# Peptides against a protein of PDB entry 3T6J, part 59

Target 1, 375 residues: chain A of PDB entry 3T6J
Amino acid sequence: PIVESYIGFIESYRDPFGSRGEFEGFVAVVNKAMSAKFERLVASAEQLLKELPWPPTFEKDKFLTPDFTSLDVLTFAGSGIPAGINIPNYDDLRQTEGFKNVSLGNVLAVAYATQREKLTFLEEDDKDLYILWKGPSFDVQVGLHELLGHGSGKLFVQDEKGAFNFDQETVINPETGEQIQSWYRSGETWDSKFSTIASSYEECRAESVGLYLCLHPQVLEIFGFEGADAEDVIYVNWLNMVRAGLLALEFYTPEAFNWRQAHMQARFVILRVLLEAGEGLVTITPTTGSDGRPDARVRLDRSKIRSVGKPALERFLRRLQVLKSTGDVAGGRALYEGYATVTDAPPECFLTLRDTVLLRKESRKLIVQPNTRLE
Target 2, 372 residues: chain A of PDB entry 3T6J as posed
Amino acid sequence: PIVESYIGFIESYRDPFGSRGEFEGFVAVVNKAMSAKFERLVASAEQLLKELPWPPTFEKDKFLTPDFTSLDVLTFAGSGIPAGINIPNYDDLRQTEGFKNVSLGNVLAVAYREKLTFLEEDDKDLYILWKGPSFDVQVGLHALLGHGSGKLFVQDEKGAFNFDQETVINPETGEQIQSWYRSGETWDSKFSTIASSYEECRAESVGLYLCLHPQVLEIFGFEGADAEDVIYVNWLNMVRAGLLALEFYTPEAFNWRQAHMQARFVILRVLLEAGEGLVTITPTTGSDGRPDARVRLDRSKIRSVGKPALERFLRRLQVLKSTGDVAGGRALYEGYATVTDAPPECFLTLRDTVLLRKESRKLIVQPNTRLE

## One batch from the design tools (peptide; made by RFdiffusion4, then SolubleMPNN)

Design b1_p12_1_s3 (from b1_p12_1 with Y2F V10I)
Fold by OpenDDE base, seed 5:
Structure b1_p12_1_s3 (fold): chain B 375 residues (1-375), chain A 12 residues (1-12)
Amino acid sequence: as target 1 above (375 residues)
Amino acid sequence: MFVAGDVYPIAP
């Protein structure tokens, strides 16, 4: 088998300022079959980048073909095991030196171990479909998230010599219609500027890219889905995201007005965006469980994903990217924290829903090192 | 950066 590993100060999610890496490492075996799918995705990446909702001037000038491999993890040492990885975690390096992507395939499989009767917050008619397609849809999401999410977008930079990596006279901010008015100066990075919101903001951007591009037929074809299956994968991917946004409330601490998990905060933000879109796209309904205690149901209208969801996500995703590219911390923080705010305001009453989420919380899963055999 | 799904219920 082909063995891959990494070790070092890599992920910064445990740093409140998003800059200092946690020491971690893994040992894994290459999944050749799934890696082949990701290679096809890589082969299409340059074209798919053009489908993202920002002008080419806000995309990387040169496409650097990354490595993308699916891995079955044997051992992972760290505070948490991810489903996918994009490294390095420095946008300036990603733009100039390239990056590597991995999907931790067998970690993804663990996420699907929830029994049907314990699956929370979904309509009964969605449960079987969700169980069937959660895995495949998540493969798609992870691939897009890492490769085209984290791997996309340009940072506008003025170097130490005063030179810009963009034409100040011709590049137009698509949100304002004006010339670019802010950028990263020498020594400034994404994390240094956006600090406490940087990690979650970037995860939100990457997740949004996944949702947005999973609608593209070529993406679905790469992963082997066509026809009704493709549509079901799309639906379940979006459904999983809005459900995750609700589940995210577990990781909010009201007393401290603090989020404890960057990805979950990101997913809550996406939920808020899609709720704001209205028109019956997403509905969260408080209910009463069979035990007589509070429950809730999330409904996503499949027929409105493209007509309502996609445009809403497009606008939001473009704003995220523009603010990121221009280093507009004030604008970015205002936008992101606005959607990340958790109150008990109607109609959603998120703080009340949080109580329901905590009440219905699933047992924490234990990930155990697998046995291996030679073929 | 990495993707955390339902299997990542870890708070820093």
Scores: peptide ipSAE 0.033, ipTM 0.765, DockQ to the pose 0.361; fails the geometry check
Fold by OpenDDE base, seed 4:
Structure b1_p12_1_s3 (fold): chain B 375 residues (1-375), chain A 12 residues (1-12)
Amino acid sequence: as target 1 above (375 residues)
Amino acid sequence: MFVAGDVYPIAP
């Protein structure tokens, strides 16, 4: 078997300031069959990067072909097991030296073992479709999230000698129409500048890239989906995200006004963006369960994903990237914290919905280290 | 990217 491993101070999710890495490591075996799909995605990456909603001046100057592998995890030492990984986590290294992507395939398989009768917050008509396609759609999402999410975008930098990695005279900020007015100085990083919001903000950007690019026909073809199946995968991917945004409320602590999970915070932000788009794209309806207690339903209008959802996500995603590239912490914090704020204001009444989410919370699954043998 | 909350490991 082909064995992969990594070890070290890698992820900073447990650092409130997003800077200090937690020591973790894994040992895994390569899944060759699934890796082949990601290899095809890598082969199209340079072209797909051009589909992202920012000017080439905000994208990496040179495309560096990364590795992408699907892994079956044998052992994982750390506080949390990811579904996907993009390393290194330093943007400057990603844009100058390259990066590697992995999908933890057997982790994904465990994640979606939910039984139909326990599946919360979906309409009955969507449940079977969701169960059928949640796995495949998440494979697509993880691939895009890692490779073209975390693997995209440029940081504007002035080095210690005063030289810029962009042309100050010609590069225009697409949001303001003006020249670039802020950047990263020598020694400044994404995490050091954006601090408390850095991890969740970046996850939100990557998740948004996944939703945005999964609409591209070439992406679904790479993963082997065509026709009605491709459309169902798209629908379920978006549906899963808006549902996740509701589920995310479990990880908000009202008393402390903070989030306890960066990815879930990111998913809530995306939900807020799509709700703001309006026009009936996303609807969250409080209901009464069969037990007579509060429940809720999430509805996504499939017919409005491209016409309403995509443009809204495009604008938001571009704004995320521009603020990241320019190191505009004030603007970035204002934008992100605005969408990440949880209140009980109508019509959504998110704090009330949180009570419903907690009431309907399912017990956590246990992930146990597998055994392997040679044949 | 981590999985959804129901499968997310309990932090120590």
Scores: peptide ipSAE 0.036, ipTM 0.769, DockQ to the pose 0.256
Fold by OpenDDE base, seed 1:
Structure b1_p12_1_s3 (fold): chain B 375 residues (1-375), chain A 12 residues (1-12)
Amino acid sequence: as target 1 above (375 residues)
Amino acid sequence: MFVAGDVYPIAP
C-alpha cells in the first residue's frame, strides 16, 4: 500500500486567536479509487475556480496544481480527527508555492454511521435518502471545501518594499464599485488580522464554496453521479448543511456568548444565510416527539435550491471573499458575527431550539484507531 | 486547515 504521513504544528483551532498551531500527526493508507476522483477534480480546478462569484482580480494570479489524495487513517495523534485537510495553512504560501489536499475517507465513514431510528431533526420522507447519500455527498463537499474553498481567493498585499500584488488603479471592489482601499501590510496574515473569527470565517467560506459549486454539473460528473442521483447528492449535501447548522447549537455557550467549535459556528452561519433567503427554502419546525418531549424538523425545499439558495449563497460568499481579500476586519467581523449571533428572537427562537438540540443529543461517538496486518 | 465531521474523539 501507499503510505502517507505528516507531523508538526499544523492546525490552530485550539488557539482562541487562531495563530498558534497544535502539534499533531497521522499515518494513513491511500485509497486509490477515491483518489482518482479527486485527481479529476484537480484537473478541472482551474476552470471551476472561475465559477466562483468574484472577479479574477480577487483570485490567485496563477493556478498552481495541487495534490489531492483520499486516505484511510491508521493512526492519528491530536485533539480531533478531521475529515479533510488543506495545507499549508498560510495564504501567502498557498498563493505562491501551492498546497496539498487530503480526504480522510474512513473518518467520514465512521461519522455517518447513524441508525435510522436515531437520526434526529429530519422529516421521515428524507431519512432514507439522507442515509443513502450522506456519504457520497460529503465526499463531494470535502473535495470542494478543501480544493476550491481553502484553495481559492487572493489576499491583497503590500510587501516590505511598498509594492502591491494588485493594480491599485484598475482593480475594483465589486461590493463598493470603488478602488481597493485596504490590504494586508508586510507581516500581516489572515489569522493575525481576523484573529478570533479567522478560523470559523474561513471554514464558512470553504463550506459555502462546497455548496455553491456542487451545483455545477461537471462536479457531480467527476464524482460519478448523473441524472437523478446527481440531484439527490446535491439535495442531501444542502440538507446535511442546514441540519448541521441546527446541530451546531450544541457548541454555543449562551452564558459566554461564544462558540466552542469553528466548523459548527460556520454551519450555523450558513443556516442563517439560507433562512434569511426566505421563500420557503429552509423551514425549522418545533414538534413534539413520540416521548412527549420537544423535538424539531428541518425541511429543505429541493426545488428552491437553485432559484433561492444559490443566489443568497452567492451574495454572501462574494462578500466573505471581498472582505477577506481586502483585509477589512471591521466589515468582516460585522458581517460574520451578525450571522453568528444566537438569540431567542422569533420565528426561529434559536436559544429554545438549542434546548431541543441538547435534549435530543445522542451519545458521543468514539473513534478507535484500527489495526492492520499482512496476510 | 481541515474539515471536522460529526464525530470527535475524546479530548485528552
Scores: peptide ipSAE 0.031, ipTM 0.753, DockQ to the pose 0.517; fails the geometry check
Fold by OpenDDE base, seed 2:
Structure b1_p12_1_s3 (fold): chain B 375 residues (1-375), chain A 12 residues (1-12)
Amino acid sequence: as target 1 above (375 residues)
Amino acid sequence: MFVAGDVYPIAP
């Protein structure tokens, strides 16, 4: 078997300033069969990057072919086990040196296990479809999230010698219609500038890329989905995201006005964006469970994903990228924290919904170190 | 950076 491992100070999610890495490590075995799907995605990555909703001037100057491997984890030491990984966590290095992607396949397999009777916040008519396609749709989302999410976009930089990595005279900010007015100076990084919002903001961008690009037929074909199956995968992927946005409220602390999990905050932000789009795209309805206690249902109108959802996500995703590229911390913070705000304002009444989420909370699943066998 | 599944949050 092919064995992969890493160890060191890698992920900074536990640092409030997003700078100091947590010490972690894993040992894993390559799953060759699953890796083949991601290799096909890598082969299409350069073309798919052009489908993202920003000008080429805001994308990497040169495509650097990354590795993408599916791994079965034997052991993982850290505060949490991820579903996917994109390293390094430095945008400048991603631009100039490249990056590596991994999907932790057996982690995903465990996460796919869902009992229908315990599945919360979905309409009954969606449950079977959700159970059927959650796994496949999640594979699509993780692949896009890592490879084309974290692996996309350019930071505008002025180096220590005063040279720019973009043409100041010709590059136009698509949001303002003006020339670029801000950038990263020497020594400034994504994490150092955006600090407390950097991790969650980047996760939100990556998740949004996944939702946006999963609508592209070529992406679904790469993963082996066509026709009705492809449409179901798209629907369940979007449905899973809006549901996750509701579940995310578990990780919000009202008393401190803070989020305890970067990915969950990101998913809540996406939910808010899609709710703001209106037109019946997403509906959250408070209900009463069979136990007589509060419950809720999330509904996503399949027919409005492309007509309402995609344009809303396109605008939002473009804004995220433009603000990131230009190092506009003030604008980025205003945008992101605005969507990340949790109040009890109608019609959603998110603080009330949070109580419902907490009431219906399921125990966290744990992964125990597996064994290996000779076959 | 990595994606943590809903089942596996990296923070309490």
Scores: peptide ipSAE 0.033, ipTM 0.766, DockQ to the pose 0.403; fails the geometry check

Design b1_p12_2_s1 (from b1_p12_2, 8 letters changed)
Fold by OpenDDE base, seed 1:
Structure b1_p12_2_s1 (fold): chain B 375 residues (1-375), chain A 12 residues (1-12)
Amino acid sequence: as target 1 above (375 residues)
Amino acid sequence: LGPGPTGVFYFT
């Protein structure tokens, strides 16, 4: 077998300021079959990057072909096991040396093991479809999230000598129509500037890239889905995201007005964006469960994903990227914290929904590291 | 290719 490993101070999600890495490490075995699918995505990455909703001037100057491998993890030492990884987490290295993507396939497989009777917050007519396509849709989402989410976008930088990595005279901010007015100075990083919102903001951008690009026919074809299957994968991917946004409320602490998990906060933000789009795209309905206690249902109108959802997500995603590229912390914080605010205001009444989410909370899943043997 | 806490994607 082909074995891969890494070790070191890698992820900063446990740092409230998003800067200090947690020491972690893993040993994993390459899944060749699934890696081949991701390699096809890599082969199309340069072209797919052009489909993102920002000008080429806000994208990396030169495409550096990354690696993408599906891994079955044998051992993982850390506070949490991810489903996907994009490393290194340094902008300068990503731009000059490149990056690597991995999907932890057996971690995803654990997530696929959903019992229909325990599946919460979905309409009954969606449950079977959700169970059928959750796995495949998640593969698509992880691939896009890592490769084209985290692996996309340019930071505007002025170096120590005063030189810019962009043409100040010709580059136009697509949101304002004006020249670029802010950038990163020497020594400033994404994490150092955006600090407390950096992790969640970046995850939100990456998740949004996944939802946005999964609508592209070429993406689904790369993963082997065509016709009705492709449409079902798209639907379930979006449905999973809006459901995740509701589930995310578990990780909000009302007393402290803070979030305890960056990815879940990101998913809640996306839910808020799609709810704001209106037009019946997303509906959350409080219900009464069979036990007589509060429950809820999330409905996504499939027919409105492209007409309502995509434009809303496009505008939001572009704003995320522009604010990130220009180092506009004030604008970025205002935008992101606005969508991340949890109140009990109608019609959603999210604090009340949070009580429902907690009431319907599933038991924590334990991921047990496997042993290997020769057959 | 923006920097930051880009390493992990957690399942739902």
Scores: peptide ipSAE 0.031, ipTM 0.727, DockQ to the pose 0.561; fails the geometry check
Fold by OpenDDE base, seed 2:
Structure b1_p12_2_s1 (fold): chain B 375 residues (1-375), chain A 12 residues (1-12)
Amino acid sequence: as target 1 above (375 residues)
Amino acid sequence: LGPGPTGVFYFT
């Protein structure tokens, strides 16, 4: 078997300032069969990057072919085990040296196990479809999230010698129509500038890339989905995201006005964006459960994903990228914290919904170290 | 320089 491992100070989720890495490590075995799908995605990555909703001037100057491997984890030491990883976590290195992607396949397999009777916040008519396609849709989302989410976009930089990595005279900010007015100076990084919102903001960008690009037929074909199956995978992927946005409220602390999980905050932000789009795209309805206690249902109108959802996500995703590229912390913070705000304002009444989410909370899934066998 | 954005996806 091919064994992969890493160890060290890698992820900075536990640092409020996003600057100090948590010590973690894993040992895993390469799953060759599952890796083949991600290799096909890598082969299309350069073309798919052009489908993202920003000018080429805001994308990496040169495509560097990354590695993408599916791994079966034997052991993982850390505060949490991810479904996917993109390393290094340095945008400058991603731009100049490249990056590696991994999908933790057996972690995803465990996550796919869902009992219908315990599945919360979905309409009954969606449950079977959700159960059927959650796994496949997750494979799509993780692949896009890591490879084309974290692996996309350019930071505008002025180096220590005063040289720019972009043409100041010709590059135009698509949001303002003006020349670029801000950038990263020497020694400034994504994390150093955006600080407390950096991790969640980047996760939100990556998740949004996944939702946006999963609408492309080429992406679905790479993963082996066509026709009605492809449409179902798209629907379930978007449905899972809006549901996750509701579930995210578990990780919000009203008394401190803070979020305790970067990915969940990101998913809530996406939910807010899609709710703001209106036109009946997303509906959250408070209900009463069979136990007589509060419940809720999330509804996503399939027919409005492309007509309403995609344009809303396009505008939002472009804004995220432009603000990131230009190092516009004030604009980025205003945008992101605005969508990340949790109040009890109607019609959503998110603080009330949070009580419902907490009431319906399930135990966290745990992964126990597996064994290996000779076949 | 410190680490950049976290490149981890967690399942729900």
Scores: peptide ipSAE 0.027, ipTM 0.713, DockQ to the pose 0.788
Fold by OpenDDE base, seed 3:
Structure b1_p12_2_s1 (fold): chain B 375 residues (1-375), chain A 12 residues (1-12)
Amino acid sequence: as target 1 above (375 residues)
Amino acid sequence: LGPGPTGVFYFT
């Protein structure tokens, strides 16, 4: 089998300012069967990019066909093992040179180890579906998150010579109806401008792309799901996200008003967006567990995903992209920090829910890294 | 140029 690896200062999650990379490395082997599904997704990527809720002027000028491979990791050195990767992390290079995507398939397979009796915060009627489809739905989410999430959108730039990579006279901001009023100057990057919120904001955008595009029939077809199975995969993908938004409270530190995990913060933001949509789409209900202690249930109304959820996510996702493209730090920070704020205000009472989440916290899962041998 | 946004998806 083909062996892949990378090593270096790659991810900046541990830097509060998003500027210093953590030294990371892995060795993995290619899973050819699963890679074929991602290759089909790549083949449809150019068309799927047009389905994203922003004008073509806010998308990359030209489509650059990336690599996408499913990998089984043998060894991973770093503070955390991801489910998927999109590299390089530099937006300018993604726009002009291209990028590579990987899915760590055996990391995703850990999801199948969830025991029904230990599964928290779901309705009983959803548990079997969740267990059955969590893995497959995650494959869909990872593919979309990496390829069409991190791999989408354009940054407006004025180069060192004063030239713009967009037409200042004709490009219109879809949120304001006005010409573009801000951009990245020479030497400015996503991380340098958005700093403390950059990583989480980008993860939120990528996760939102996954939820939004998984509603497209072509996406489900690529992954081999049709009919009722496709609808169940969609439902479980959205259900997993709203559940993750609740679980995210574990990673919030109230006394410091900060988040300790960028992806979990992103998932909480998405939960807030979908709660704001209202109309019974998402409901979080405090309950009492069989042990007599606090518990909670997350409910997602399947029938309202397309009618209520999709439009809400569309508007939010468009705002994320427009603010990112224009380098509007003030607007971006106001939007994102607004949704990332955790209070005990009713009706949600998130700080109280956090206590419940901590009470129901499962033991940390460990990945035992495999080895190989010749027979 | 500084580093770009993080391109990693963590499993929940």
Scores: peptide ipSAE 0.030, ipTM 0.731, DockQ to the pose 0.791
Fold by OpenDDE base, seed 5:
Structure b1_p12_2_s1 (fold): chain B 375 residues (1-375), chain A 12 residues (1-12)
Amino acid sequence: as target 1 above (375 residues)
Amino acid sequence: LGPGPTGVFYFT
């Protein structure tokens, strides 16, 4: 078997300022079959980048072909095991030297062990479909999230010599219609500027890229989905995201006005964006469970994903990227924190829903090292 | 040059 590993100060999610890496490591075995799918995605990456909702001037000048491998984890030492990884976590290096993507395939499989009767917050008619397609849809989401999410977008930079990596006279901000008015100066990084929101903001951007591009037929074809199956994968991917946005409330601490998990905060933000889109796209309905205690249901209207959801996500995703590219911390913070705010305001009453989420919280899963055999 | 955005996906 092909063995891969890494070790060091890598992920910065435990740093409130998003800068200091946690010491972690893994040992994994390459899944050749799934890696082949990701290689096909890599082969299409340059073309798919053009489908993102920002001008080419806001995309990387040169496409650097990354490595993308699916891995079955044998051992992971750290505070949490991700489903996917994009490294290095230095945007400057990603732009100049390239990057590597990995999908931790067997980690994804663990999440699929939820029993139907314990599946929370979904309509009964969605449960079987959700169970069937959760895995495949997640493979798509992880691939897009890592490769085309984290792997996309340009930072406008003025170097130490005063030179710009963009044409100040010709590049136009698509949100304002004006020339670029802000950028990263020498020594400034994404994390140093956006600080406490940087990690979650970037995860939100990456997740949004996944949702947005999973609508593209070529993406679905790469993963082997066509026809009705492709549509079901799309639906379940979006459904999973809006459900995750509700589940995210577990990781909010009202007393401290603090989010404890960057990805879950990101998913809540996406939920808020899609709720704001209105038109019946997403509905969260408080209910009463069979035990007589509070419950809730999330409904996503499949027929409105493209007509309502995609445009809303497009606008939001473009704003995220433009603010990121231009280093507009004030604008970025205002946008992101606005959607990340949790109140008990109607109609959603998110603080009340949080109580429901906590009440219906699933037991924490234990990930155990697998046995291995030679064939 | 400090670290940039962290690229990791957690399953829910």
Scores: peptide ipSAE 0.030, ipTM 0.708, DockQ to the pose 0.797; fails the geometry check

